Peptides against a protein of PDB entry 4GXB. Designs and how they scored, part 16

Target 1, 277 residues: chain A of PDB entry 4GXB
Amino acid sequence: VPTEEVSLEVLLSNGQKVLVNVLTSDQTEDVLEAVAAKLDLPDDLIGYFSLFLVREKEDGAFSFVRKLQEFELPYVSVTSLRSQEYKIVLRKSYWDSAYDDDVMENRVGLNLLYAQTVSDIERGWILVTKEQHRQLKSLQEKVSKKEFLRLAQTLRHYGYLRFDACVADFPEKDCPVVVSAGNSELSLQLRLPGQQLREGSFRVTRMRCWRVTSSVPLPSGSTSSPGRGRGEVRLELAFEYLMSKDRLQWVTITSPQAIMMSICLQSMVDELMVKKS

## One batch from the design tools (peptide; aimed at target 1 M207 R208 C209 L248)

Design b2_p13_3_s2 (made by RFdiffusion4, then SolubleMPNN; from b2_p13_3, 7 letters changed)
Fold by OpenDDE base, seed 3:
Structure b2_p13_3_s2 (fold): chain B 277 residues (1-277), chain A 13 residues (1-13)
Amino acid sequence: as target 1 above (277 residues)
Amino acid sequence: PLHLVEEVENPVF
């Protein structure tokens, strides 16, 4: 791609548009710096955020595809997909809410966290009771962003990334689940027929390993599940989990977001490693 | 065919 100056749209979690002038040859960090500059985010806070490739759903929700890597050219990465559904999103890239304290010290950082948190609540990524929702709305009406975040930090799945509904082989084969990543775990929410909502918590510290696999279904004749077009790649995330003392078991999640899930796992592991150092 | 895309051993395990 020839090096040209282009206008690139980067979205915040709430769908707010940030337009930046960048070069087509600018790498992820260059674009991130341009976004930070446009927002007046201090340089020392840039590292708390990342750019993500997402697919915008019909309802305006974001399906996270992957984190943009350092070597990538964000303009090329998004435009090469030749679909307006794909967007670049700025989001916080750390998991421990303790890092919110650093970001919240700055007005722009505070605003970014606030906007993300509001969006995550609205999208049902953060789980709230009716009473908590009333409290959050009251704080939002008062524009008490710090207090809003402090309350939000106590909520279930605060800081989690929620994935699209998918399938797992746990607790049973072909079990429909909603996966969320955060707090050094994968949370698998499932509802079996006639049962209440259940959650399986898989702590990263109990995963021996994980893997992403890609498979092309052979055109077997009869039972094409109507929803998968002939030839769609099946992505799976599998992890080997310590279920009990000396008992490892593989859990496999079948999801188009398997890559993003693995990125989350790696990111959570990396953050844990930093805290141990 | 199954293709292994990535396998990661967890250092915090």
Scores: peptide ipSAE 0.452, ipTM 0.898, DockQ to the pose 0.799
OpenDDE base, seeds 1, 2, 4, 5: peptide ipSAE 0.450, 0.449, 0.451, 0.449; ipTM 0.897, 0.898, 0.897, 0.894

Design b2_p13_3_s3 (made by RFdiffusion4, then SolubleMPNN; from b2_p13_3, 8 letters changed)
Fold by OpenDDE base, seed 3:
Structure b2_p13_3_s3 (fold): chain B 277 residues (1-277), chain A 13 residues (1-13)
Amino acid sequence: as target 1 above (277 residues)
Amino acid sequence: PLYLVGEFENPVF
């Protein structure tokens, strides 16, 4: 692609548009710096955020595809998909809420965290009770961003990334689940027939390994899952989990977001490694 | 056909 100056749209979690003038040859960090500059985010806070490729769903929600890597050219990465559904989103890229303290010290950082948190609550990524929701709304009406975040930090699945509904082989084969990544775990929410909503928590520290696989279903007469056309690539994330002492078991999640899930796992592991250091 | 995209060992395991 020839090097040209282009206008690139980067979205915040709440859908706010940030337009930046960049080169088509600008790498992810260059674009991130441009976004930071546009927002007046200090350079020392840039590292707390990343650019993500997402697919915007019909309801305006974002399905995270992957984190943009350092070598990527964000303009090319998004435009090469030739679909207006794909967007670039700025989001915080750390898991430990303790890092919020660093970001919140800056007005722009505070605003970014606030906007993201509001969006995550509105989208149901952060789980709230009715009472908590009332409290959050009150704080939002008062525009008390710090207090809002402090309350939000105590909420279930704060800082988690929620994935689209998918399928897992745990606890039963072909079990519909909603996966969320955060707090060094994968949370699998499921509702079996006639049962209440239950959550399986898979802590990263109990995963020996994980893998991502891709498969193309053979046109064999096996009943295609109702939602996938013939010939669609199936992505799976599998992890080997320590269920009990000396008992490892594979858990497999079938999801088009398997790559993103793997990225989350790696990111959580990386952060844990930094803390051990 | 099944293709392995990536396999990762967990250093914090």
Scores: peptide ipSAE 0.445, ipTM 0.914, DockQ to the pose 0.782
OpenDDE base, seeds 1, 2, 4, 5: peptide ipSAE 0.444, 0.443, 0.443, 0.443; ipTM 0.915, 0.916, 0.914, 0.914

Design b2_p13_3_s4 (made by RFdiffusion4, then SolubleMPNN; from b2_p13_3, 8 letters changed)
Fold by OpenDDE base, seed 4:
Structure b2_p13_3_s4 (fold): chain B 277 residues (1-277), chain A 13 residues (1-13)
Amino acid sequence: as target 1 above (277 residues)
Amino acid sequence: PLYLVAEFENPVF
């Protein structure tokens, strides 16, 4: 693509639009720096955030597709999809809430974390009780961002990324699940027929390996389930998990977001490696 | 057909 100056829209988690003037040849970091400059985010805090490709749903919710890599050209990456549903989103890119302390020291960083957290609660990514919700709303009304975040940091699935409903082969075949990634784990929420909501926690430290696979279903002569178009690519994330001492078992998640799940796993592993060093 | 897109070994296992 020829180098040209363009206007690029980057969204915050709450849907706030940040317009930046960039070159079509600007790489991910260049665009991120432009967004930071537009927001007046200090250079030393840029590394706590990343750009993500998402699909915006009809209700305004974001389905995360993938993290933009360093070599990518964000303008090209988003426009090549030729759909207005695809957006670039700025989000924090660390898992340990301890790093919030560094980000919260700055007004802009605080605002970004606050906006993200409010959005995550509103979308049900962070799980709250009725009482907690009341407390959060009170703090939100007072615009007490620091206190809001301190309370939010204690909540279930704070800092997690929630995926769209999908299917897993655990605990049984073709089990509908909702996957969330955070705190060095994949959380699988499931409801089996006639049963209560259950949650399975799969800690990254107990995953020997994981893989992403792509397949094209063979035309089975049987009526394709009404929702899968002919020739739709099936993505799966599979991980080999240490269920108990000396017992490894493969768990497979079938999801269009399998790539994003894998990116989250790698990111969590990377962060753990930094902490060990 | 099944295609392996990527496999990752976990160094923190």
Scores: peptide ipSAE 0.470, ipTM 0.915, DockQ to the pose 0.780
OpenDDE base, seeds 1, 2, 3, 5: peptide ipSAE 0.468, 0.467, 0.468, 0.464; ipTM 0.915, 0.914, 0.914, 0.909

Design b2_p13_4 (made by RFdiffusion4)
Pose (drawn by RFdiffusion4):
Structure b2_p13_4 (pose): chain A 263 residues (1-190, 198-221, 229-277), chain P 13 residues (1-13)
Amino acid sequence: VPTEEVSLEVLLSNGQKVLVNVLTSDQTEDVLEAVAAKLDLPDDLIGYFSLFLVREKEDGAFSFVRKLQEFELPYVSVTSLRSQEYKIVLRKSYWDSAYDDDVMENRVGLNLLYAQTVSDIERGWILVTKEQHRQLKSLQEKVSKKEFLRLAQTLRHYGYLRFDACVADFPEKDCPVVVSAGNSELSLQLREGSFRVTRMRCWRVTSSVPLPSGGRGEVRLELAFEYLMSKDRLQWVTITSPQAIMMSICLQSMVDELMVKKS
Amino acid sequence: SSETLTENPAFES
């Protein structure tokens, strides 16, 4: 892409706009640094956040497509799709909530975690009852951002990434499920199954050839993981999802974080 | 079509 200065909108998880001037040839880290500079996020906290390509739904929710890799050009990644429904999003990119402690030591880092947690609750990524949700919106007005986040860290599925509803062959073939990734596991809500990353020997992403539109082709995508169900018993679990690649990225990210910790 | 296999280095048998 010829080098040219452009304006790029990067959204926070709650949809707040962050406008940055970047080059069409800037890579993911350059764009991330420009967003951090605009937000006044310290350099030493940039590594706790990443940029994601998402599809914004009619209701404003985001369906995550992929985490942008180092080699990618974010301006090109989003513009090449030729659709205003696709956005670049900044979100925390680690899994263990112990890292929240490092981020919350800074006012901007705390504000970012607070904003995405509020949105996570509003969009049902964090699981609460109708009554609990009522209480939380109230506590939100009455407590500091820090206190609100400490409470949120104890809520079901805090720190998980939720995927669009899809199907899986667990427990039975073609079961409708909601899949979420977090806390070193995949959660399948059918009843529930919890599949630990450390019990996955490998996983595979497969795709059909592109098919005519039922002007975009369609592809059937699957993410299958080989799971150690019990001693010396491995069983494949298959999820059929247009977000299979994002799920694979989350599994790799969670495995990588476990290994960094182990080291 | 495509297929990508990833092995898990954190696997626990």

Design b2_p13_4_s1 (made by RFdiffusion4, then SolubleMPNN; from b2_p13_4, 6 letters changed)
Fold by OpenDDE base, seed 3:
Structure b2_p13_4_s1 (fold): chain B 277 residues (1-277), chain A 13 residues (1-13)
Amino acid sequence: as target 1 above (277 residues)
Amino acid sequence: GSEQVFENPVFEA
């Protein structure tokens, strides 16, 4: 691709557009720096954020596709998909809420975390009770961003990424689940007919390994889910989990977001490695 | 088909 100056749109979690002038040859970090400069985010806080490729749904929700790689060209990556549904999103890239303290010290960092958290609550990624929702609304009306975040940090699935509904083989084969990644775990939420919502928590420290598999299903008469056309690539994330003492079991998630789930696992592992060092 | 495997260095046995 010839090197040219272009305008690139980067979205915040709330859908706010940040337009940056970059070169088509600018790598992910160059674009991230341009976004930070546009937002007046200090250089020392840039490392707390990443650029993600997402698919914007009709309702304005974001389906995370993957994190942009360091040596990737964001302009090329998004435009090569030839669909207006694909967007680049700025989001925090750490899991431990303790790092919020560093980010919140800066006005711009605070605003970014606040906007992300509001969006995550509105999208149902962060789980709230009726009373908590009332408290959050009151704080939002007062525009008390710090207090809002402090309350939000105590909420279930704060800091998690929620994935689109998919299928797992746990606890039963072909079980519909909603997967969320955060707090060094994968949370699998399921609701079986006539049953209450159940959650399986899979801590990263109990995963021996994981794998991402890509396959093209043979046109075998198995009724693929009605929404996947015949011949679409099937992605799976499988992890080998320590269920009990000396008992490892594979859990397999079938999802178009399997790559993103794997990226989340690696990111959580990396953060845990930093904490252990 | 393709497969990528990741070993977990923070696995606690």
Scores: peptide ipSAE 0.662, ipTM 0.967, DockQ to the pose 0.814
OpenDDE base, seeds 1, 2, 4, 5: peptide ipSAE 0.660, 0.662, 0.660, 0.660; ipTM 0.967, 0.967, 0.967, 0.967

Design b2_p13_4_s2 (made by RFdiffusion4, then SolubleMPNN; from b2_p13_4, 7 letters changed)
Fold by OpenDDE base, seed 3:
Parts: sequence; structure tokens; C-alpha cells
Structure b2_p13_4_s2 (fold): chain B 277 residues (1-277), chain A 13 residues (1-13)
Amino acid sequence: as target 1 above (277 residues)
Amino acid sequence: GFEEVFENPVFEP
């Protein structure tokens, strides 16, 4: 692609648009720096954020596709998909809420965390009780961003990334689940017929390994699930989990976001490794 | 199709 100056739209978690002028040849870090400059985010805080490729759903929610890698050209990555539903989103890229302390010391960092957190609550990624919701709304009305974040940090699934509804083979085959990644775990929420909501927590430290697979289902004469057209690629994330002492079991998630899930796992692993060093 | 396997260095048996 010839090097040209272009206007690139980057969204915040709340849908706020940040327009930056970049080169088509600018790599992910270059674009991230441009976004930071536009927001007046200090250079030393840039590393706490990443650019993500997402698909905007009809309701305005984001389905995370993947994290943009360092070698990528964000303009090319998004435009090559030839669909306006794909967007680039800026989001914090760490898991440990302790790092919030570093980010929220800066006004811009605080605003970014606040906007993301508000959005995550509104989208149901962070789970809140009625009382907590009331408290959060009160703080939001007062525009007490620090206090809002401090309360939010105590909430269930704070800092998690929620995926679209998908299917897992645990606890039973073909179970509909909602997967969330955060706090060094994958949370699988499921509701079986006639049962209450259940959550399976799979800690990363109990995963021996994981794998991502891509396959094209053979046209089996069996009734294809009504929603998948002939030839759709199936993505799966599988992990081998230590269920009990000396008992490993594979858990498989079938999701178009399997790659993103794997990226999250790797990211959580990386952060844990840093903490151990 | 593809398969990519990741070993977990922070696995605690």
C-alpha cells in the first residue's frame, strides 16, 4: 500500500471517537502514540493501553476480534476487512487492578479508566447488585471518578473482557455459555434448562496448556445447525485443566472469538510472569 | 485448518 496520510477513527470503550491523522504505513505503536497525543495522555502511560480490532454489533456493543500486534498497520488491518462494522478500539491492556493506581494519577488516564468502567458496567461486563448500581449512579452524578473507580474495583468481573455467547463442552456437550476473561481466569457462565445460573472458574495457573484450532466442517448429511452456512470456519479454544490432583481434563470452547480468548490467556500469563520476576 | 498449542509457563501442578 502506498504511504498516504489518512484520517483514522479510534473508538474508546464508550464509543467516543478519536480522529487521528496517521500514515497508512504507521504501525500499531505509531497509531497508539497518535491517539495518546490527541488525548493528551502522557507517554509513560501509553504502555497501559492497546488497540483492538472489534466488530460493532447492531446494538452498538463491541465483539473483540483480536489485539492489534506491533507489526500491524492498523489502517490496513481495519480497511482490508471491507466492512464498516469493524472498528479500532482503545482499551486498557493490563489485568491487575493495582496498575489502575499508576494510570489514575493522571487526569487523562483517570478519564479513560472511568469511561471504560462506565461502559463495562452499562454493557453488563461488570456485575453489580441493585445497591451497588445505586451507589455507582450517585458517584457518576457527582462526577467523582476516583471514588467511582475504587468502588468498581471491588465489583465482580471488574477488569474482565466479556465475549459473545458461545458453546462449550463443559459441563456437558454443547452447553451455551458466556465466557469472560480476567483476574487470571476464564469464567464460564451457563444456565442449563431448569437450573440456576452457574459459573465455572478456570484459573490460568491450573491450565497446563491451551490450543486454538480452525476447521471447516465437512458437509455432513446431518442437519447442519441452522445458523452456520456451508463452509463456515469453526474456531475452538481448548485448554487442559487440572480439575483435581493429578486429573487433567480438556475443556473446549467453540467460538468465533477463540483467537481473542487465546490472546487474553497469553496476556494474563505474561502479566503473571512479570509478577513472578 | 490450523492448530496452535501454547504451553503454560505459569502452570502449577
Scores: peptide ipSAE 0.656, ipTM 0.970, DockQ to the pose 0.787
OpenDDE base, seeds 1, 2, 4, 5: peptide ipSAE 0.654, 0.655, 0.655, 0.653; ipTM 0.970, 0.970, 0.970, 0.970

Design b2_p13_4_s3 (made by RFdiffusion4, then SolubleMPNN; from b2_p13_4, 6 letters changed)
Fold by OpenDDE base, seed 2:
Structure b2_p13_4_s3 (fold): chain B 277 residues (1-277), chain A 13 residues (1-13)
Amino acid sequence: as target 1 above (277 residues)
Amino acid sequence: GSEEVFENPVFEA
């Protein structure tokens, strides 16, 4: 692609549009800096955020595809898909809520975290009781962003990224699950007919390894799952988990977001490595 | 098909 000045749209978690003028040759960091500048986010806080490629659903929800890598050209990455459903989203890129303290010290950082958190609650990514929801709404009405975040930080799945409903082979084969990544774990939520919500918590520290597999299913004649066209790539994330003492078991998640899940795992691992150093 | 494997350096055995 020739180097040209272009207008690039970057979305916040709440769908707010940030338009930046960048070069088609600008790398991810260049675009991120442009977004930060547009938002008046200070340079020292840029590292707490990343750009993500997402698919916007019909309901306006975002399905995270992947984090944009440093060497990528965000304009090319999004436009090459030739679909308007793909967007670039700015989101915080750390897991430990302790880092919120650094970000919250700045008005813009605070606003970004607030907007993200509100959106995550509205989308059901953060799990709230009725009473908690009432309290959060009260704080939102008062525009008490700091207090809102402090309360939100105590909530279940705060800081988690929720994935689209998918399938896992745990606890049984072909279980419909909702996967969420956060707090150095993968949470697999399962609701079977007539049963209570079950959650499997898989701590990253108990994963020996993980793998991402891409395959093209052979045209099997029968059940076109409504979402998979013939010839659609099947992605799987599998991780080898220490279930008990000296017992490793593979857990496999079949999801179009397997790559994003793997990125989350790596990101959580990286953060844990920093804490150990 | 393709496969990418990631070893976990923070694995606690």
Scores: peptide ipSAE 0.650, ipTM 0.966, DockQ to the pose 0.825
OpenDDE base, seeds 1, 3, 4, 5: peptide ipSAE 0.648, 0.650, 0.648, 0.646; ipTM 0.966, 0.966, 0.966, 0.966

Design b2_p13_4_s4 (made by RFdiffusion4, then SolubleMPNN; from b2_p13_4, 7 letters changed)
Fold by OpenDDE base, seed 3:
Structure b2_p13_4_s4 (fold): chain B 277 residues (1-277), chain A 13 residues (1-13)
Amino acid sequence: as target 1 above (277 residues)
Amino acid sequence: GSSQTFENPVFEA
């Protein structure tokens, strides 16, 4: 692609648009710096955020596709998909809420965390009771961003990334689940017929390894799953989990977001490695 | 099909 100056739209978690003038040849970090400059985010806080490729759903929710890598050209990465559904989103890229303290000391950082958290609550990524929701709304009305975040940090699935509904082979084959990644785990929420909502928590420290697999289902004549057109790539994330002492078991998630799930696992592992050093 | 496997360095046995 020829090097040209372009206007690139980057969205915040709440859908706020940030327009930046960049070169088509600018790499992810260059674009991130441009976004930071536009927002007046200090340079020392840039590392707490990343750019993500997402697909905007009809309801305005974001389905995370992947994190943009350092070598990528964000303009090319998003435009090459030739669909207006694909967007670039700025989001915090750390998992430990302790890092919020560093970010929220700055007004812009605070605003970014606040906007993200509000959005995550509104989207149901963060789980809240009725009373907690009332308290959060009160704080939001008062625009007490710090207090809002402090309360939010105590909530279930704070800092998690929620994926679209998918299928797992745990606890049973072809079990519908909602996967969330955060706090060094994958949370699998499932509702079996006639049962209450259950959650399986899979801690990263108990995963020996994980695997991403792509396959093209052979046109088996009979079981056309109604919605997947002929030739769609099936993605799976499998991880080998220590279920009990000396008992490893594979758990497989079938999801178009398997790559993003793997990226989350790697990111959580990386953060844990930093803490151990 | 293609697959990529990642070993977990923070695995605790």
Scores: peptide ipSAE 0.674, ipTM 0.968, DockQ to the pose 0.817
OpenDDE base, seeds 1, 2, 4, 5: peptide ipSAE 0.671, 0.674, 0.671, 0.672; ipTM 0.968, 0.968, 0.968, 0.968

Design b2_p13_5 (made by RFdiffusion4)
Pose (drawn by RFdiffusion4):
Structure b2_p13_5 (pose): chain A 263 residues (1-190, 198-221, 229-277), chain P 13 residues (1-13)
Amino acid sequence: VPTEEVSLEVLLSNGQKVLVNVLTSDQTEDVLEAVAAKLDLPDDLIGYFSLFLVREKEDGAFSFVRKLQEFELPYVSVTSLRSQEYKIVLRKSYWDSAYDDDVMENRVGLNLLYAQTVSDIERGWILVTKEQHRQLKSLQEKVSKKEFLRLAQTLRHYGYLRFDACVADFPEKDCPVVVSAGNSELSLQLREGSFRVTRMRCWRVTSSVPLPSGGRGEVRLELAFEYLMSKDRLQWVTITSPQAIMMSICLQSMVDELMVKKS
Amino acid sequence: LGSESLTENPAFV
């Protein structure tokens, strides 16, 4: 892509706009640094956040497509799709909530975690009852951002990433499920199954050839993971999802974080 | 089959 200065909108998880001037040839880290500079996020906290490509739904919710890799050009990644529904999003990119402690030591880092947690609750990524949700919106007005976040860290599925509803062959073939990734596991809500990353020997992403539109082709995508169900018993679990690649990225990210910790 | 990608887990038990 010829080098040219352009304006790029990067959204926070709640949809707040962050406008940055970048080059069409800037890579993911360059764009991330420009967003951090605009927000006044310290350099030493940039590594706790990443940029994601998402599809914004009619209701404003985001369906995560992929985390942008180091070699990618974010301006090109989003513009090449030729659709205003696709956005670049900044979100925390670690899994263990112990790292929230490092981020919350800075006012901007705390503000970012607070903003995405509020949005996570509003969009049902964090699981609360109708009554609890009522209480939380109230506590939100009455408590500091820090206190609100400490409470949120104890809520069901805090720190998880939620995927569009899809199907899986667990427990039975073609079961409708909601899949979420977090806390070193995949959660399948059918009843529920919890599949630990450390019990996955491997996982595979498969795709059908592109098919005529039922001007976009369609592809059937699957994410299958080989799971140690019990001693010396491995079983494949298959999820059929247009977000199979994002799920694979989350599994790799969670495995990588476990290994960094182990080291 | 259009494509396949396999990833092995180094943190496997």

Design b2_p13_5_s1 (made by RFdiffusion4, then SolubleMPNN; from b2_p13_5, 5 letters changed)
Fold by OpenDDE base, seed 3:
Structure b2_p13_5_s1 (fold): chain B 277 residues (1-277), chain A 13 residues (1-13)
Amino acid sequence: as target 1 above (277 residues)
Amino acid sequence: LGSEEVFENPVFE
C-alpha cells in the first residue's frame, strides 16, 4: 500500500468519534499516539489504552474482534475488511482497577474512563441493581466523574469485557452462554430450561492452558445448522480447567470472538505476571 | 481445513 496521508476515525467506547490524520503506513502505536494527541492525553498514560478492532452491530453495540497488534497498520487492518461495520475503538487495556487511580489523576484520563464506564453500564456489561442505577444516574447528572467511577468500581463485572451470546459445552453440550472476561476470570452466564440464571466463574489461575481452534465444517447434508453459511469458519476457545484437586476438565466455547477471548486471557495472564514481579 | 494454537498458562496454580 502506498504511503498516503489519510483521515482515520477512532471511536471511544461511547461512540464518540475521534478523527486523526495519519499515514497509511503508521503502525498501531503511531495511531494510538495520534489519538492521544488529539485528545490531549499525556504520553505517560498512553500505555493504559489500546486500539481494538470491533464490529458495530445494528443496535450500535460493539462486538470486539481483536486487539490491534503492534506491527499492524490500523488503517489497512480496518479498511481491508471492506465493510463499514468494522471500527477501531479506543479502550482501557488493563484489568486491575487499581490502575484507574493513575489514569484518573489526569482530566483526559478521567474523562475516558468515565465515558467507557457509562457506556459499559448502558450496554449492560456492568451489572447494576435498581438502587445502584439510581445512584449512578444521580452522579452522572451532577457530572461527578470521580465519585461515579468509585461507585462503579464496586459493581459486579466492573472492568469486564462482555462478548456476544455464544455456545459452550459446559455444563452441558450446546449450552447458550454469555461470556465475560475480567478480574482474571471468564464468567459464563447461562440459563438452562426452567432454571434461574447461573454463573460459572473460571479463574485464570486455575486454567492449565487454553487453545483456539479454527475449523471449516464439512458440508454434511444432515447437520447444516440453519444459520451458518456454507464455508463459514468455526472458531472455538477451549481451556483446561482445574475443577477440583487433581481433576482437569476441558471447557469449550464456540464463538466468533474466540480469538478475542484468547487475547483477553493472555492479557490477564500478562498482567498477573507483572503483578507477581 | 483447521488450525489450532495452544497457550500454556504460566500463572497456573
Scores: peptide ipSAE 0.613, ipTM 0.950, DockQ to the pose 0.802
OpenDDE base, seeds 1, 2, 4, 5: peptide ipSAE 0.611, 0.611, 0.611, 0.612; ipTM 0.950, 0.950, 0.950, 0.951

Design b2_p13_5_s2 (made by RFdiffusion4, then SolubleMPNN; from b2_p13_5, 6 letters changed)
Fold by OpenDDE base, seed 3:
Parts: C-alpha cells; structure tokens; sequence
Structure b2_p13_5_s2 (fold): chain B 277 residues (1-277), chain A 13 residues (1-13)
C-alpha cells in the first residue's frame, strides 16, 4: 500500500467520532498517539488505552473483534475488510479499577473513562439495580464525573467486556450463554429452560490453559445449522478449568468472538503477572 | 481445514 495521508475515524465507546490525519503506513501506536493528541490526552496516559477493531451492529452496539496489535496498520486493517460496519474504537485496556485513579487525575482521562462507563451502563454491560440507576442518572445530570465513576466502580461487571450471545458446552451441550470478561474471570450467564438466570464464574487463575480453534465445517447435508453460510469459519475458545481439587474440565465456547475472548484472557494474565512483579 | 492455538497460563494455581 502506498504511503498516503488519510483521514481516519476513531470512535470512543459512546460513538463519539475522533478524526485524525495519519499515514496509511502508521502503525497502531502512531495512530493511538494521533488520537491522544487530538483529544489532548497526555503521553503518560496513552498506555492505559488501546485501539480495537469492532463491528458496529444494526442497533449501534459494538461487537469487539480484536485488539489491534503493535505491528498492524490500523487504516489498512479496517479498510481491508471492505465493510463500513467495521470501526476502530478507543477503549481503556486495563482491568484493575485501581488504574482508574491514575487516569482520573487528568481531565481528558476522566472524560474518557466517564464516557466509556456511561456507554457500558447504557448497553447493559455493567449491571445496575433500579436504585443504582437512579443514583447514576442523578450524578450524570449534575455532571459529577468523579462521583459517577466511584459509584460505577462498585457495580457488578464494572470494567467487563460483554460479548454477543453465543453457545457453550457448559453446563450442558449447546447452552446459550452471554460471556463477559473482567476482574480476571470469564462470566458465563445462562438461562436454561424453566430456570432462573445463572452465572458461572471462571477465574483466570483456575485456568490451566486455553485454546482457540478455527474450523470449516464440512458440508454435511444433515447438520447444516440453519443460518450458517456454506464455508463459514467456526471459532471456538476452550479452556481447561480446575473445577475442584485435582479435577480439570474443558469448557468450550463457540463464538465469532473467540479470538477477542482469548485476547482478553491473555491481557488479564499479563496484568496479573505485572501485579505479581 | 482447521487451526488451533494453545496458550499456557503462567498464573494458574
């Protein structure tokens, strides 16, 4: 690809558009720096954020595809997909809410966290009671961003990334689940027929390993799942979990976002490693 | 056709 100056759109979590002038040859960090400069985010806070490739759904929600890697060219990565539904999103890239304290010290950082948190609540990624929602709305009306975040930090699934509805083989085969990643765990929410909503919490520290599998189903006349196009790649994330003492069990999630789930696991592991150092 | 990538977890307890 020839090196050219282009206008690249980067979205915040709330859908706010940030337009930056970059080179087609600019790598992820270069683009991130350009976004930071446009937002007036100081250099020392850039590391708390990352660029993600997402697919914008019809309802405007984002389905996270993957984190852009350092060697990637964001302009090429997004445009090569030849679909306007794919976007680049800026989001915080740490899990421990303690790091919010560093980011919140800066006005721009505070605004970014606030916008992300508002969006996550609106999208139902952060779970709130009616009373909590009332309190949050009151704080939002007052534009009390710090207080808003402090309250939000106490909420269930604060800082989690919520995935699209998918399928898991736990507790039973072909169970519909909603997976969320955060707080060094994968949360699997499921509703079995005639049962209440259940949540399975899978802590990263109890995962021996995980794997991502890509497969192309063979055209079998009998097992074509309705709605799956011929030749569609099936992605699975499986992890081997310590269910009890000396009892390991594989849990498999079938999802187009399996890669993103794996990235989240790796990211959580990395952060835990840093915390232990 | 298929591919598999396995990740070992260094923080496993």
Amino acid sequence: as target 1 above (277 residues)
Amino acid sequence: MGSEEVFENPVFE
Scores: peptide ipSAE 0.602, ipTM 0.951, DockQ to the pose 0.806
OpenDDE base, seeds 1, 2, 4, 5: peptide ipSAE 0.597, 0.600, 0.599, 0.600; ipTM 0.950, 0.951, 0.951, 0.951

Design b2_p13_6 (made by RFdiffusion4)
Pose (drawn by RFdiffusion4):
Structure b2_p13_6 (pose): chain A 263 residues (1-190, 198-221, 229-277), chain P 13 residues (1-13)
Amino acid sequence: VPTEEVSLEVLLSNGQKVLVNVLTSDQTEDVLEAVAAKLDLPDDLIGYFSLFLVREKEDGAFSFVRKLQEFELPYVSVTSLRSQEYKIVLRKSYWDSAYDDDVMENRVGLNLLYAQTVSDIERGWILVTKEQHRQLKSLQEKVSKKEFLRLAQTLRHYGYLRFDACVADFPEKDCPVVVSAGNSELSLQLREGSFRVTRMRCWRVTSSVPLPSGGRGEVRLELAFEYLMSKDRLQWVTITSPQAIMMSICLQSMVDELMVKKS
Amino acid sequence: LGSESLTENPAFE
């Protein structure tokens, strides 16, 4: 791509706009640093956040497509799709909530975690009852951002990433499920199954050839993971999802974080 | 089959 200065909108998890001037040839880290500079996020906290490509739904919710890799050009990644529904999003990119402690030491870092947690509750990524949700919106007005986040860290599925509803062959073939990734596991809500990353020997992403539109082709995508169900018993679990690659990225990210910790 | 990618898990039990 010829080098040229352009304006790029990067959204926070709640949809707040962050406008940055970047080059068409800037890579993911360059764009991330420009967003951090605009938000006044310290350099030493940039590594706790990443940029994601998402599809914004009619209701404003985001369906995560992929985390942008180091070699990617974010301006090109989003513009090449030729659709205003696709957005670049900044979101925390670690899994263990112990790292929230490092981020919350800074006012901007705290503000970012607060904003995405509020959105996570609003969009049902964090699981609360109707009554609890009522209380939370109230506590939100009455408590500091820090106190609100400490409470939110104890809520069901805090720190998880939720995927569009899809199907899986667990427990039975073609079961409708909602899959979420977090806390070193995949959660399948059918009833529920919890599949620990440390019990996955490997996982595989497969795709059909592109098919004519039922002007975009369609592809059937699957994410299958080989799971240690019990001693010396491995069983494949298959999820059929247009977001199979994002699920695979989350599994790799969660495995990588476990290994960094182990080291 | 259009494509396949396999990832091995180094954190496996």

